# Designs tried in a protein design run: peptides against a protein of PDB entry 5H65. Part 8

Target 1, 294 residues: chain A of PDB entry 5H65
Amino acid sequence: QYLERTPLCAILKQKAPQQYRIRAKLRSYKPRRLFQSVKLHCPKCHLLQEVPHEGDLDIIFQDGATKTPDVKLQNTSLYDSKIWTTKNQKGRKVAVHFVKNNGILPLSNECLLLIEGGTLSEICKLSNKFNSVIPVRSGHEDLELLDLSAPFLIQGTIHHYGCKQCSSLRSIQNLNSLVDKTSWIPSSVAEALGIVPLQYVFVMTFTLDDGTGVLEAYLMDSDKFFQIPASEVLMDDDLQKSVDMIMDMFCPPGIKIDAYPWLECFIKSYNVTNGTDNQICYQIFDTTVAEDVI

## One batch from the design tools (peptide; aimed at target 1 E50 T205 L234 D244)

Design b1_p14_2 (made by RFdiffusion4)
Pose (drawn by RFdiffusion4):
Structure b1_p14_2 (pose): chain A 289 residues (1-273, 279-294), chain P 14 residues (1-14)
Amino acid sequence: QYLERTPLCAILKQKAPQQYRIRAKLRSYKPRRLFQSVKLHCPKCHLLQEVPHEGDLDIIFQDGATKTPDVKLQNTSLYDSKIWTTKNQKGRKVAVHFVKNNGILPLSNECLLLIEGGTLSEICKLSNKFNSVIPVRSGHEDLELLDLSAPFLIQGTIHHYGCKQCSSLRSIQNLNSLVDKTSWIPSSVAEALGIVPLQYVFVMTFTLDDGTGVLEAYLMDSDKFFQIPASEVLMDDDLQKSVDMIMDMFCPPGIKIDAYPWLECFIKSYNVTQICYQIFDTTVAEDVI
Amino acid sequence: SPWHQQSAPPYDPF
């Protein structure tokens, strides 16, 4: 009934901060390599960080495999422990600690594992069969998180990361403070270990064109715009294909802008200290499947 | 190739 759209030339003449409903074509976008759009964002210090690559994580986990699991930290009231020996793997030993709920191991889909000396591949396989996995190492007096450079928790396809600057790391026995040992809420796990969780976000720069003007608008969200979770997309081939198709739909390479579909959205203007723009309260996924 | 297997210099949006 009262749906009206503001031309871009009218927006460029106005001061910030304001909000606009617009319709424009996506002339171009960055990043051209879409995997680079997935960023980690700390809600406490507002820093933006890259997600570690497979090679980065492989280095950490292989380095973890050089250390011997400490027998003194095995079989506590918190967990049962099991060590596996290996062959042709530089004498590697793998320790898996099964976390108990009130002295009893829960079902595998509710059981959290702590693992020393495991590879990324093994941790991912374990994450399918069990609730979740925390990479750990033998500290002086207790098990400790392997490294904040690696995920503090792998749950399903989500690799949860913590902020190195904002976190004050606590040892594993502090998991006793969790209300139960079956729900394993990532934020609750992070609080018990003194970790400030990072948030996954899609970060992209759109160049919008409605024929009256041109404007750069940022995309920064976790799961609203694509209806695809940023927290899952790097470990899910189908979600990656969906992002590829949506961006190919709005901005197909090689063909002209005349043939592009329109993008209906809101944008908010703001002062940085020049005026910048950002998409908000917008989804392309409700009308596109 | 899956995204987690791909690499490139960091993208700077700002």
Fold by OpenDDE base, seed 4:
Structure b1_p14_2 (fold): chain B 294 residues (1-294), chain A 14 residues (1-14)
Amino acid sequence: as target 1 above (294 residues)
Amino acid sequence: SPWHQQSAPPYDPF
């Protein structure tokens, strides 16, 4: 698509909805703490939620660790089970279920682990050795996902979350429907287990100024704007530095806005109605920030 | 950094 560049002063006078191409300076942005910009978004119900903190996960897994694995659910055609008894005052039992592919245990980098009764620390240790980990609990007749407040799948440092509102959880044996039991694609796992996966997104508010007017536009983007996936940034120091660098480039601290580089982007206007109050809001779309900014 | 950071723990979880 091609849109003619429109000055902000003209945009501010027009009715919504419309699409615009603009050239403006980034006067300021929110949140200033960029880690707070990373959210989880449901593609179905469009709910936005915070990424759980380690403290939140600790509580969930500690609660799960109080439950004893059901012996009747161990060693099925789908998985082989091993049990550990921790060296603590209670002798906590932890079950690790190794999912098989056609009755054969895959290599560690291709193996899915189902962890029952593990702490966050223990789960993280296993996820570093094995590519894919699902925290589970013993259900009535089958293993079940532990809690959608925690990741349904951990792959390395990436936590995959599901929408509590939109998901209709199915038992672990539904993983049998997957022909390929080695790659463990998050979307495939989610589908098998009845999970609507949440998407990592950057959510930010930009204050844009082109000298003719000032406009606030919000950004909700997963990987296009920064050319950095929101799903990986929280656990990757290099990606974090890159995002910081990009934002510092467009909004450099300690200098006047006259020296700021120009940002070219697309924005769309839309109407928001709160009772009798009508407001026009703006959203950035289809925009990638260039590294060669003037 | 205020960003989330996670170090790799040793292999033995127990």
Scores: peptide ipSAE 0.045, ipTM 0.560, DockQ to the pose 0.106
OpenDDE base, seeds 1, 2, 3, 5: peptide ipSAE 0.037, 0.037, 0.022, 0.037; ipTM 0.546, 0.552, 0.487, 0.553; seed 2 fails the geometry check

Design b1_p14_2_s1 (made by RFdiffusion4, then SolubleMPNN; from b1_p14_2, 5 letters changed)
Fold by OpenDDE base, seed 5:
Structure b1_p14_2_s1 (fold): chain B 294 residues (1-294), chain A 14 residues (1-14)
Amino acid sequence: as target 1 above (294 residues)
Amino acid sequence: VPWWKQTAPPYVPF
């Protein structure tokens, strides 16, 4: 949709909700640290959640490793099971279940592993060798997802999370409903297991100044603004550097704002009620950093 | 929820 450019001074006088095209300089932004801007968003309940820290995951998997795999749940029509005993003092039992496609084990790059009793380090090592990994536990009648506070699916360096509030977990045997047991599309896996998948998003506040006025606008975007997926940035140093370079370009340190580049973007206004006070807020939407800037 | 019916700003834990 075509929108004419509107100066910020005019926007600040108008009622919400409305959509605008603007040209402004990025005076400042928050948070300054990239890891603080990446969040998980639920498309159903719309809550924002923090991405779990490595230390949090270690605790979850350590707790899971205290449980012994149930022998009754090994070697089903869906998967072949192998058990390892660690050489440490505890003699921890680790079960790896290899999911079959029509009774046949797929190639390693197409295989889904169900891991029971593994540490984060062990799980990550396995995810580098196999396409997909799901942390599981022994339930009463079937294997179950270990914990929604941990990833329900790990593919390479990408951790897929589900919403605890909105998900109604189903047992692992529900993966049988998937006709193709080689691709392991995250959304399909989530649907089979009753999981509402969370979306990685960048969440930032931009202070925009076009010389006529100043306003704050929120950015909540998954992959469009930076042309970089929020789902991958935390695990890729090069992508992190790219985001930092983009932000440094728009808001260069040690330089006066008069020399800042102009940012063209779309913003939408909306009403917020705080008790008796009405406030108008702004969000950036449908905006991509210009190619000449990238 | 449509954006025009949003009653609170996005969560910004800064």
Scores: peptide ipSAE 0.037, ipTM 0.678, DockQ to the pose 0.040
OpenDDE base, seeds 1, 2, 3, 4: peptide ipSAE 0.031, 0.034, 0.030, 0.034; ipTM 0.673, 0.678, 0.664, 0.674

Design b1_p14_2_s2 (made by RFdiffusion4, then SolubleMPNN; from b1_p14_2, 5 letters changed)
Fold by OpenDDE base, seed 1:
Structure b1_p14_2_s2 (fold): chain B 294 residues (1-294), chain A 14 residues (1-14)
Amino acid sequence: as target 1 above (294 residues)
Amino acid sequence: VPWYLQTAPPYQPF
């Protein structure tokens, strides 16, 4: 992508919408804490949501665990079922349904588990061993997704979420539409179950200063800016450190802005209506942090 | 909706 570099003072005088290439210093940014910048975004309704905390998930799965699995829904053509009764917790029933591929159980690393009545801890343990897990509940005629406020699919340490507003949930037997019942691609699972998958995104506000002017630019990006997936960063300490290093490089603490490195990026302007007030806002786009900034 | 037609302000993180 090619655009001529434009100074911020010139941009601030122009009408929206327009696209610009800029060279500016990152005076400051918000939020300062990485976990606060990671959100869930719906590609259809464009709403932003917070990533659920572990405590939120605990409550959802605890509530789900109070419901007894329906025996009539066990051992179908799609899955084989195994039931456990816990030694504690008043004999809680846990059902694990092993999804078959063409009537045959696949290898453990390729097998999708449907878990009914499991706690977050139990689900996480199973996801680490079998890679793919869907929390479910007994519906009237079929198993159903437990709750869209929880992950619809857990793969290792990755939690996949769906949009409550845009999704029209279908029962578990709709997984039969998948030809390959071994790879369990999140988008394919979502499509089969009528789920609009949410996207992990970094959401930040940058205050940019090139010496001619100052403007705030919005960053909403999944994996391009940092070259780090937002979907993985919360569960990986090394990725978190990498993001922190990048931000510290552009906005080093304890030194004056005159010594800050220059950031080259693309921004787009757009109009926002807030009641009777019209405002021009700016968003960073198509920008990757350069490796040769130092 | 295309970005240039959006009327909602961006998310305000703190």
Scores: peptide ipSAE 0.030, ipTM 0.616, DockQ to the pose 0.051
OpenDDE base, seeds 2, 3, 4, 5: peptide ipSAE 0.025, 0.027, 0.011, 0.000; ipTM 0.596, 0.633, 0.398, 0.347; seed 4 fails the geometry check

Design b1_p14_2_s3 (made by RFdiffusion4, then SolubleMPNN; from b1_p14_2, 5 letters changed)
Fold by OpenDDE base, seed 4:
Structure b1_p14_2_s3 (fold): chain B 294 residues (1-294), chain A 14 residues (1-14)
Amino acid sequence: as target 1 above (294 residues)
Amino acid sequence: VPWWKQTAPPYNPF
């Protein structure tokens, strides 16, 4: 879609909703710290959530580790179970369920583990060796997902989360519906388990200035704006540095705005009503940072 | 046989 460039002063006078193409300088942005900008977004209910911190996950997994695996739920047609007793003072029981593909255990790089009673550290160690890890607990009749406050799926360093509000959890045996039990696509796992997966997004507020006016625009984007996935950035130092470099380029510290590069982007206006208050807000959309700026 | 295919855990990984 072709849009003519519109100066900010003209945009600020118009009613919403409308779409615009603009050329402006990024005067400032918030939050300044990357970890504060990465959020989880539900595509269904549109709720924004914080990414859980390691400390939060530790508590969840510690609580789960206090519960003993049910022997009746071990060694099904879907998975083979192995039980360990930890050497800690309480002798914690840990069950690892290895999901089979057509009755055969896959290689480690294709294998999904269901972990019952593991700590965050233990789960992370296993996720580095196997394709996927799902934290689970013993339900009444089947294994169940441990807690949607924790990842429903861990693949390497990537934590996949589900929406508590929109998900209607199904038992682990529903993984039987998956034809391919080797790739473990997050969306397929989520669907089988009745989970609405959350999406990692960058959430920022940009203050844009083109010399004719100033407006604040909201950025909510997963991987297009920076050409960096929000799902990977928190666990990759190099990606974090890249994002920081991009932002420093647009907002160089200690430099006057006259020397800032121009940002070309699309913004849309929309109405927000809070009781008696009506406000026009702006959101950046369909915008990618140009590679030549980097 | 890979350790994860054995009938019993060969070691405690935790």
Scores: peptide ipSAE 0.039, ipTM 0.577, DockQ to the pose 0.016
OpenDDE base, seeds 1, 2, 3, 5: peptide ipSAE 0.017, 0.028, 0.020, 0.019; ipTM 0.505, 0.559, 0.567, 0.452

Design b1_p14_2_s4 (made by RFdiffusion4, then SolubleMPNN; from b1_p14_2, 5 letters changed)
Fold by OpenDDE base, seed 1:
Structure b1_p14_2_s4 (fold): chain B 294 residues (1-294), chain A 14 residues (1-14)
Amino acid sequence: as target 1 above (294 residues)
Amino acid sequence: VPWYKQTAPPYNPF
């Protein structure tokens, strides 16, 4: 992509929408804490949602664990079922349904588990061992996804979420439509179950200063800017450190802005109407941190 | 016998 570099003072005088290439210093950014910048974005309705906290998930799964698995829904052509009864917690029933591929159980690392009545801790243990887990509940005629407020699919440490607004949930037997019942691609699972998957995104506001002017630019990006997936960063300390290093490089603490490095990026302007007030806003796009800078 | 029943000791999610 080619655009001539435009100074911020010139940009601030122009009407929207337009695209610009700029060279500016990152005076400041918000939010300062990484976990606050990671959000869930719906590609259809474009709403932003907070990533659920562990405490939120605990409540959802605890509530789900109060329901007894329906014996009539166990051991279908799609899955084999095993039931555990807890020694404590008043003999809580937990059902694990092992999804079969063409009537045959796959290897453990390729097997999708449907978990009914499990706590967050139990689900995490299973996901670490078997890699793919869907929290479910007993419906009237079939197993159903437990709750879109919780992940519809857990793969290792990655939680996949769906949009409540845009999803039209279908029962678990719709997984039969998948030809390959070993790889468990999140998008394929979502499609089979009528889920619109949410996307992890970094959401930040950059205050940019090139010496001629100052403007705020919005960043919403999943994996291009940092070259780090937003979907993985919350569960990986090394990736978190990498993001922190990048931000510290562009906006080093304890020194004056005159010593800050220059950031080259693309921004687009757009109009926002707030009642009777018209405002021009800016968004960073098609920008990647240069590899030679770090 | 399914593979998950052949493990010793059996896997327990608790």
Scores: peptide ipSAE 0.057, ipTM 0.587, DockQ to the pose 0.017
OpenDDE base, seeds 2, 3, 4, 5: peptide ipSAE 0.017, 0.019, 0.018, 0.019; ipTM 0.450, 0.592, 0.582, 0.583

## One batch from the design tools (peptide; aimed at target 1 K30 P31 M220 Q283)

Design b1_p15_1 (made by RFdiffusion4)
Pose (drawn by RFdiffusion4):
Structure b1_p15_1 (pose): chain A 289 residues (1-273, 279-294), chain P 15 residues (1-15)
Amino acid sequence: QYLERTPLCAILKQKAPQQYRIRAKLRSYKPRRLFQSVKLHCPKCHLLQEVPHEGDLDIIFQDGATKTPDVKLQNTSLYDSKIWTTKNQKGRKVAVHFVKNNGILPLSNECLLLIEGGTLSEICKLSNKFNSVIPVRSGHEDLELLDLSAPFLIQGTIHHYGCKQCSSLRSIQNLNSLVDKTSWIPSSVAEALGIVPLQYVFVMTFTLDDGTGVLEAYLMDSDKFFQIPASEVLMDDDLQKSVDMIMDMFCPPGIKIDAYPWLECFIKSYNVTQICYQIFDTTVAEDVI
Amino acid sequence: SSEYQELEKAASELS
């Protein structure tokens, strides 16, 4: 009834901060390599970070495999422990600690594992069969998180990371403070270990063109615009293909802008200290499947 | 704000 659209030339003449409903074509976008759009964002210090690569994580887990699990930290009231020996793996030993709920191991889909000396591949397999996995090492008096450079919790396809700057790391026994040992809410796990969780976000720069003007607008969201969770997309081939197809739909490589579909969206202007723009309250996924 | 500055910096670094 009252759906009207503001041309870009009118927006460029106005001061910030304001909000606009627009319709424009996606002339171009960054990043050209779409996997680089997935960033980690700390809600406490507002710092943006790269997600660690497989090679980075492999280095951490292999380095963890050189350390011997400490027998003194095995079989507590919090967890049962089991050590596996290996062959042809530089004498590696793997410790898996099964976390109990009131002195009783829960079902595998509710059971959290703590693991010393495991590979990324093994941890990912364990994450399918069990509720979740925390990579750990034998500290002086208690089990401790392996490294904040690695995920503090792997749950399903989500690798949860914490902020190195904002976190004050606590040892594993502090998991006793969790209300139960079956739900394993990632924010609750992070609070018990003194970790400030990082948030996954898609970060992209869109060049919008409606024929009256041109404008750069940022995309920064976790799951609204694509209806694809940024927290899952790096570990899910189907979600990656969906992102590829949506961006190929709005901005196909090689063909002209005349043939592109229109992008209906809101944008907000703001002062940085020049005026920048950002997409908000917008989804392409509701009308596109 | 710090959040906007970090977003601008990250967006500028995009290829």
Fold by OpenDDE base, seed 5:
Structure b1_p15_1 (fold): chain B 294 residues (1-294), chain A 15 residues (1-15)
Amino acid sequence: as target 1 above (294 residues)
Amino acid sequence: SSEYQELEKAASELS
């Protein structure tokens, strides 16, 4: 897409909606902490949610661990079940269900595990050893997803979440609809279970200044702006450092704005009604900073 | 199968 560069002073005088190409300096941005800028976004209802913290997940899985697996739901055509009793003082029953592909167990790196009664620590251990893990519970007639406030699928260090509002959960046996039970693509798993998957996004507010004017622009991006996936950044120190370096480059601490580099980006204006007040807001779109550094 | 035994062994490490 090509647009002529427009100075901010001109943009600030125009009605919305419009699209612009701008060249400006990043005077400041919020939030300053990376973990605060990563959110979960529903592509259907567009709600933004916080990424659950470890403490939040601990509570959910601790509650799940108090339930006893239902024996009648073990060992179906879909999965083989193994039950353990923990050696701790609680003596919890933990069930692991190994999902089969046409009656055959896949290799460990292709296997989906359904875990019932596991703690966060135990689930994480399994996800590091096996391809995919789904936290489940015993329902009335079938295994069911444990809780949409927790990941519906864990693959390594990646936690996949679903939207509570938009999802209409189906029982675990609906995984039978998947022809290939070895790849476990998150979107396919979500579809089978009636889950609307949430998207990891960077959410930031940029204060942009080109010397003619100043405006705030909203950034909501999953992987284009930084060329770093929001879904991976929280679990990867190197990716975090990269984002920090990028932000420090555009908004270096301890120096005057005159020395800041120029940022080229696309912004779109839109109208927002707040009571009786109508204001124009701006959002960054279709922008990659690595390509727009001048 | 040997694969199944390996999976069970790995899962058993949870306890």
Scores: peptide ipSAE 0.062, ipTM 0.790, DockQ to the pose 0.012
OpenDDE base, seeds 1, 2, 3, 4: peptide ipSAE 0.060, 0.067, 0.070, 0.062; ipTM 0.789, 0.792, 0.796, 0.790; seeds 2, 3, 4 fail the geometry check

Design b1_p15_1_s1 (made by RFdiffusion4, then SolubleMPNN; from b1_p15_1, 9 letters changed)
Fold by OpenDDE base, seed 5:
Structure b1_p15_1_s1 (fold): chain B 294 residues (1-294), chain A 15 residues (1-15)
Amino acid sequence: as target 1 above (294 residues)
Amino acid sequence: SAELQSLDATARSLK
């Protein structure tokens, strides 16, 4: 899309809603720590949630490990099952179910594992060796997803989460509806299991200054603004460094704002009403970070 | 871990 550049002083005088193209300096931003800016967003109910911490997941999987896998649910047409007894932690039972494609086990890099009783560490290690891992538990008549507070699908270092409010979970046998049982696309898995997948997003507030005025703009973006997926950044040190470098470039510490680079972006205004108070707010949209050349 | 190694070996044998 094309819009003419508008100075902030002019924008601040106009009614909402409107869209603008601006050129401004990033005076400051919040939150300052990257891990605090990464959230989970539901596309249906629009609730923002915190990404679960390792400690949260440990508790969930520890609780799951107290449950014994049901022998009656092992070795179906959908999957082959194996059980291990650990040498530590009171000899807990770990069941792994290898999902088959048309009765045949796929290659390791294409195979989906369903895991009962695994720890976070074990699950993460397995997800690096196999295509996909789903933490499950034994239900009444079928295997079921363990807990939506934990990932419903782990692929490599990416943890996929579902919305507790919007999801209506279905049993594991519903994976039979997937014709291709090798790719395991997260959205397809979610659909089969009745899950509304959450989206990783960067959530930040920018204070923008173009010399004519100052305004705060809200950023909620998954992968366009930084050209870095929010879904991968928490587990990748190099990506974290890249985001930090970008922010330091636009908002360098220890120097005056006059020396800051110019940021070009699109913002949209919108109305927020609280009782008798009417406020105009701004959100960054459809923007990839770029700076103007002098 | 020993358990993971056993799992990996088992997985290979099933394929």
Scores: peptide ipSAE 0.024, ipTM 0.716, DockQ to the pose 0.012
OpenDDE base, seeds 1, 2, 3, 4: peptide ipSAE 0.017, 0.017, 0.018, 0.017; ipTM 0.573, 0.536, 0.573, 0.563

Design b1_p15_1_s2 (made by RFdiffusion4, then SolubleMPNN; from b1_p15_1, 8 letters changed)
Fold by OpenDDE base, seed 3:
Structure b1_p15_1_s2 (fold): chain B 294 residues (1-294), chain A 15 residues (1-15)
Amino acid sequence: as target 1 above (294 residues)
Amino acid sequence: SLELQSLEETARSLE
C-alpha cells in the first residue's frame, strides 16, 4: 500500500489505528545505552524480557553443577556419554552427551553437546568448539532441559532463549524427531523440545520532530531497522559500534537539531487503554535506515 | 569409539 508523507501535526489530530509515512528528525531516543535496548520478545504472548546477565547464568549453572548426573540415563541411541569428576577442590561431576546422527557421531563442528554440571565458562568454550550446546539435567526418565532461565541452546556466541510462559518442555529424547542432527537449527530444536523461542529485539523510544509537531514512536525490531541482528549485537563489538554510529548519525551529539539528517520511516498508531484513560501511541514499522556509517 | 574418545578429550581439555 502506498502511503503519502503526512506531517506530524496532522497525525497527532487523527484517531487510531492508522498507518503513516513520515519524514522527521530524531530529536532524541531512549535508552541511550545499547545494551539496555536489547530485549527478548515472545512472538506468542508478546511479553518482553530482559536478556539474562552473565551473573544470572552463573548462578543457574552453579546450581546445576550441584546435581549429580544419573548414570541410568547415559549412553542411549541418541547420544554417547562421558562423565568425569573435575580436578578442582569441589570435584564437580560433569557429563557431556554427544548427540549422534543416525547412530554415528558427527564431526565436532556439527555435533550437539548436552552438558550436565558445566560452568558458564566451560559451556561457552564448548559451544565455540562444537558449535551447539544444550545445558541439561537428569530427569526421572530422561535428560531434560536445565532451565528456561538459561539458554536452551548456545551456538558460538549466540544464546537462544525460550519463553517460560508459552513453552511446554519435552524431554531430550524428542530430538529424535529431527531428521538432520548436524545443523541444529534453533527453531527446530525448540520445536522438538516444546519451546517457544524468544526473539532478540531492539526496543527504543524515538522522539521525532518534523518541525510541525513532535511525537514519540516505539521501535521494536529484530534485524530490519539497523540491518543488524539484535541477537548478535551484544556479543560483537563491531556491530555495537555500527549501531552507535547509525544513532550518532541521526542524532549527533553536541549539535543542534537543525543540523540533524531527516529520517524517513513508517509509523502506525494504536490505542492503549489504562482504566478510563485512552491514549494513542505510535510504533515504527517496516523501516530500514541507511548504513552511511563512513 | 575412537571418535568419542577424541571428542571427550577435546571437551575435557576445555575445563
Scores: peptide ipSAE 0.053, ipTM 0.775, DockQ to the pose 0.012
OpenDDE base, seeds 1, 2, 4, 5: peptide ipSAE 0.047, 0.048, 0.049, 0.046; ipTM 0.771, 0.770, 0.772, 0.768

Design b1_p15_1_s3 (made by RFdiffusion4, then SolubleMPNN; from b1_p15_1, 8 letters changed)
Fold by OpenDDE base, seed 2:
Structure b1_p15_1_s3 (fold): chain B 294 residues (1-294), chain A 15 residues (1-15)
Amino acid sequence: as target 1 above (294 residues)
Amino acid sequence: SEELKSLEETASSLE
């Protein structure tokens, strides 16, 4: 789709909804901290929520660790189970269930672990050695996902979360519906378990100025704008630095706006009703950061 | 199975 470049002054006079291509300078942006700009977004209910902190997860898993695995749920056709008693003074029981593919245990790099009673630290360690880890608990007749406030799937350093509002959780045995029990695609796992997966997104507000006008544009993007996945940025220092560099490039501190590079992007206008007031808002879409030649 | 033992050993070493 081709859109002609429109000056901000013209855009500000027009009714919504419309789409525009613009060329503007990034006068400012918020939030300034990268961690604050990364959120979880539900594609169904569109709820935005914070990415849980390590401390939040610690609490959840600590609570889970107080529960004893049900021996009746161990060693099914889907998984083989092993129980550990920790060597600490509390002697908590940890159950690890190794998911089988057609009755055969896969290699560690293809194996999904279901874990009961593990701490965050233990789970993270396991996720570094196995394909995937799902924190679970013993339900009435089957293993169940521990808590949607925690990741439903951990793959390496990536934590996959589900929407509490939109998910209708199903028991672990529903993983049997997966034909491929080696790759453990998050969306497939989510579907099997009745989870609506949340999406990592960058959420920012840009103040754009092209010399003719100024407007604020909302950015909600997963991986296109920065060409960096929001799902990975929090766990990768290099990616964090890259985002910071990009933002500093477009909005350098201590420099006058006249020296800022030009940003080309697409924005769409939309109407927002706040009480009796109608406001036109703008959102950046389908945009990869690009700098115009000055 | 031997595979299970191997996986268990790997898991246990991490906890």
Scores: peptide ipSAE 0.104, ipTM 0.811, DockQ to the pose 0.012
OpenDDE base, seeds 1, 3, 4, 5: peptide ipSAE 0.099, 0.104, 0.101, 0.097; ipTM 0.811, 0.808, 0.810, 0.808

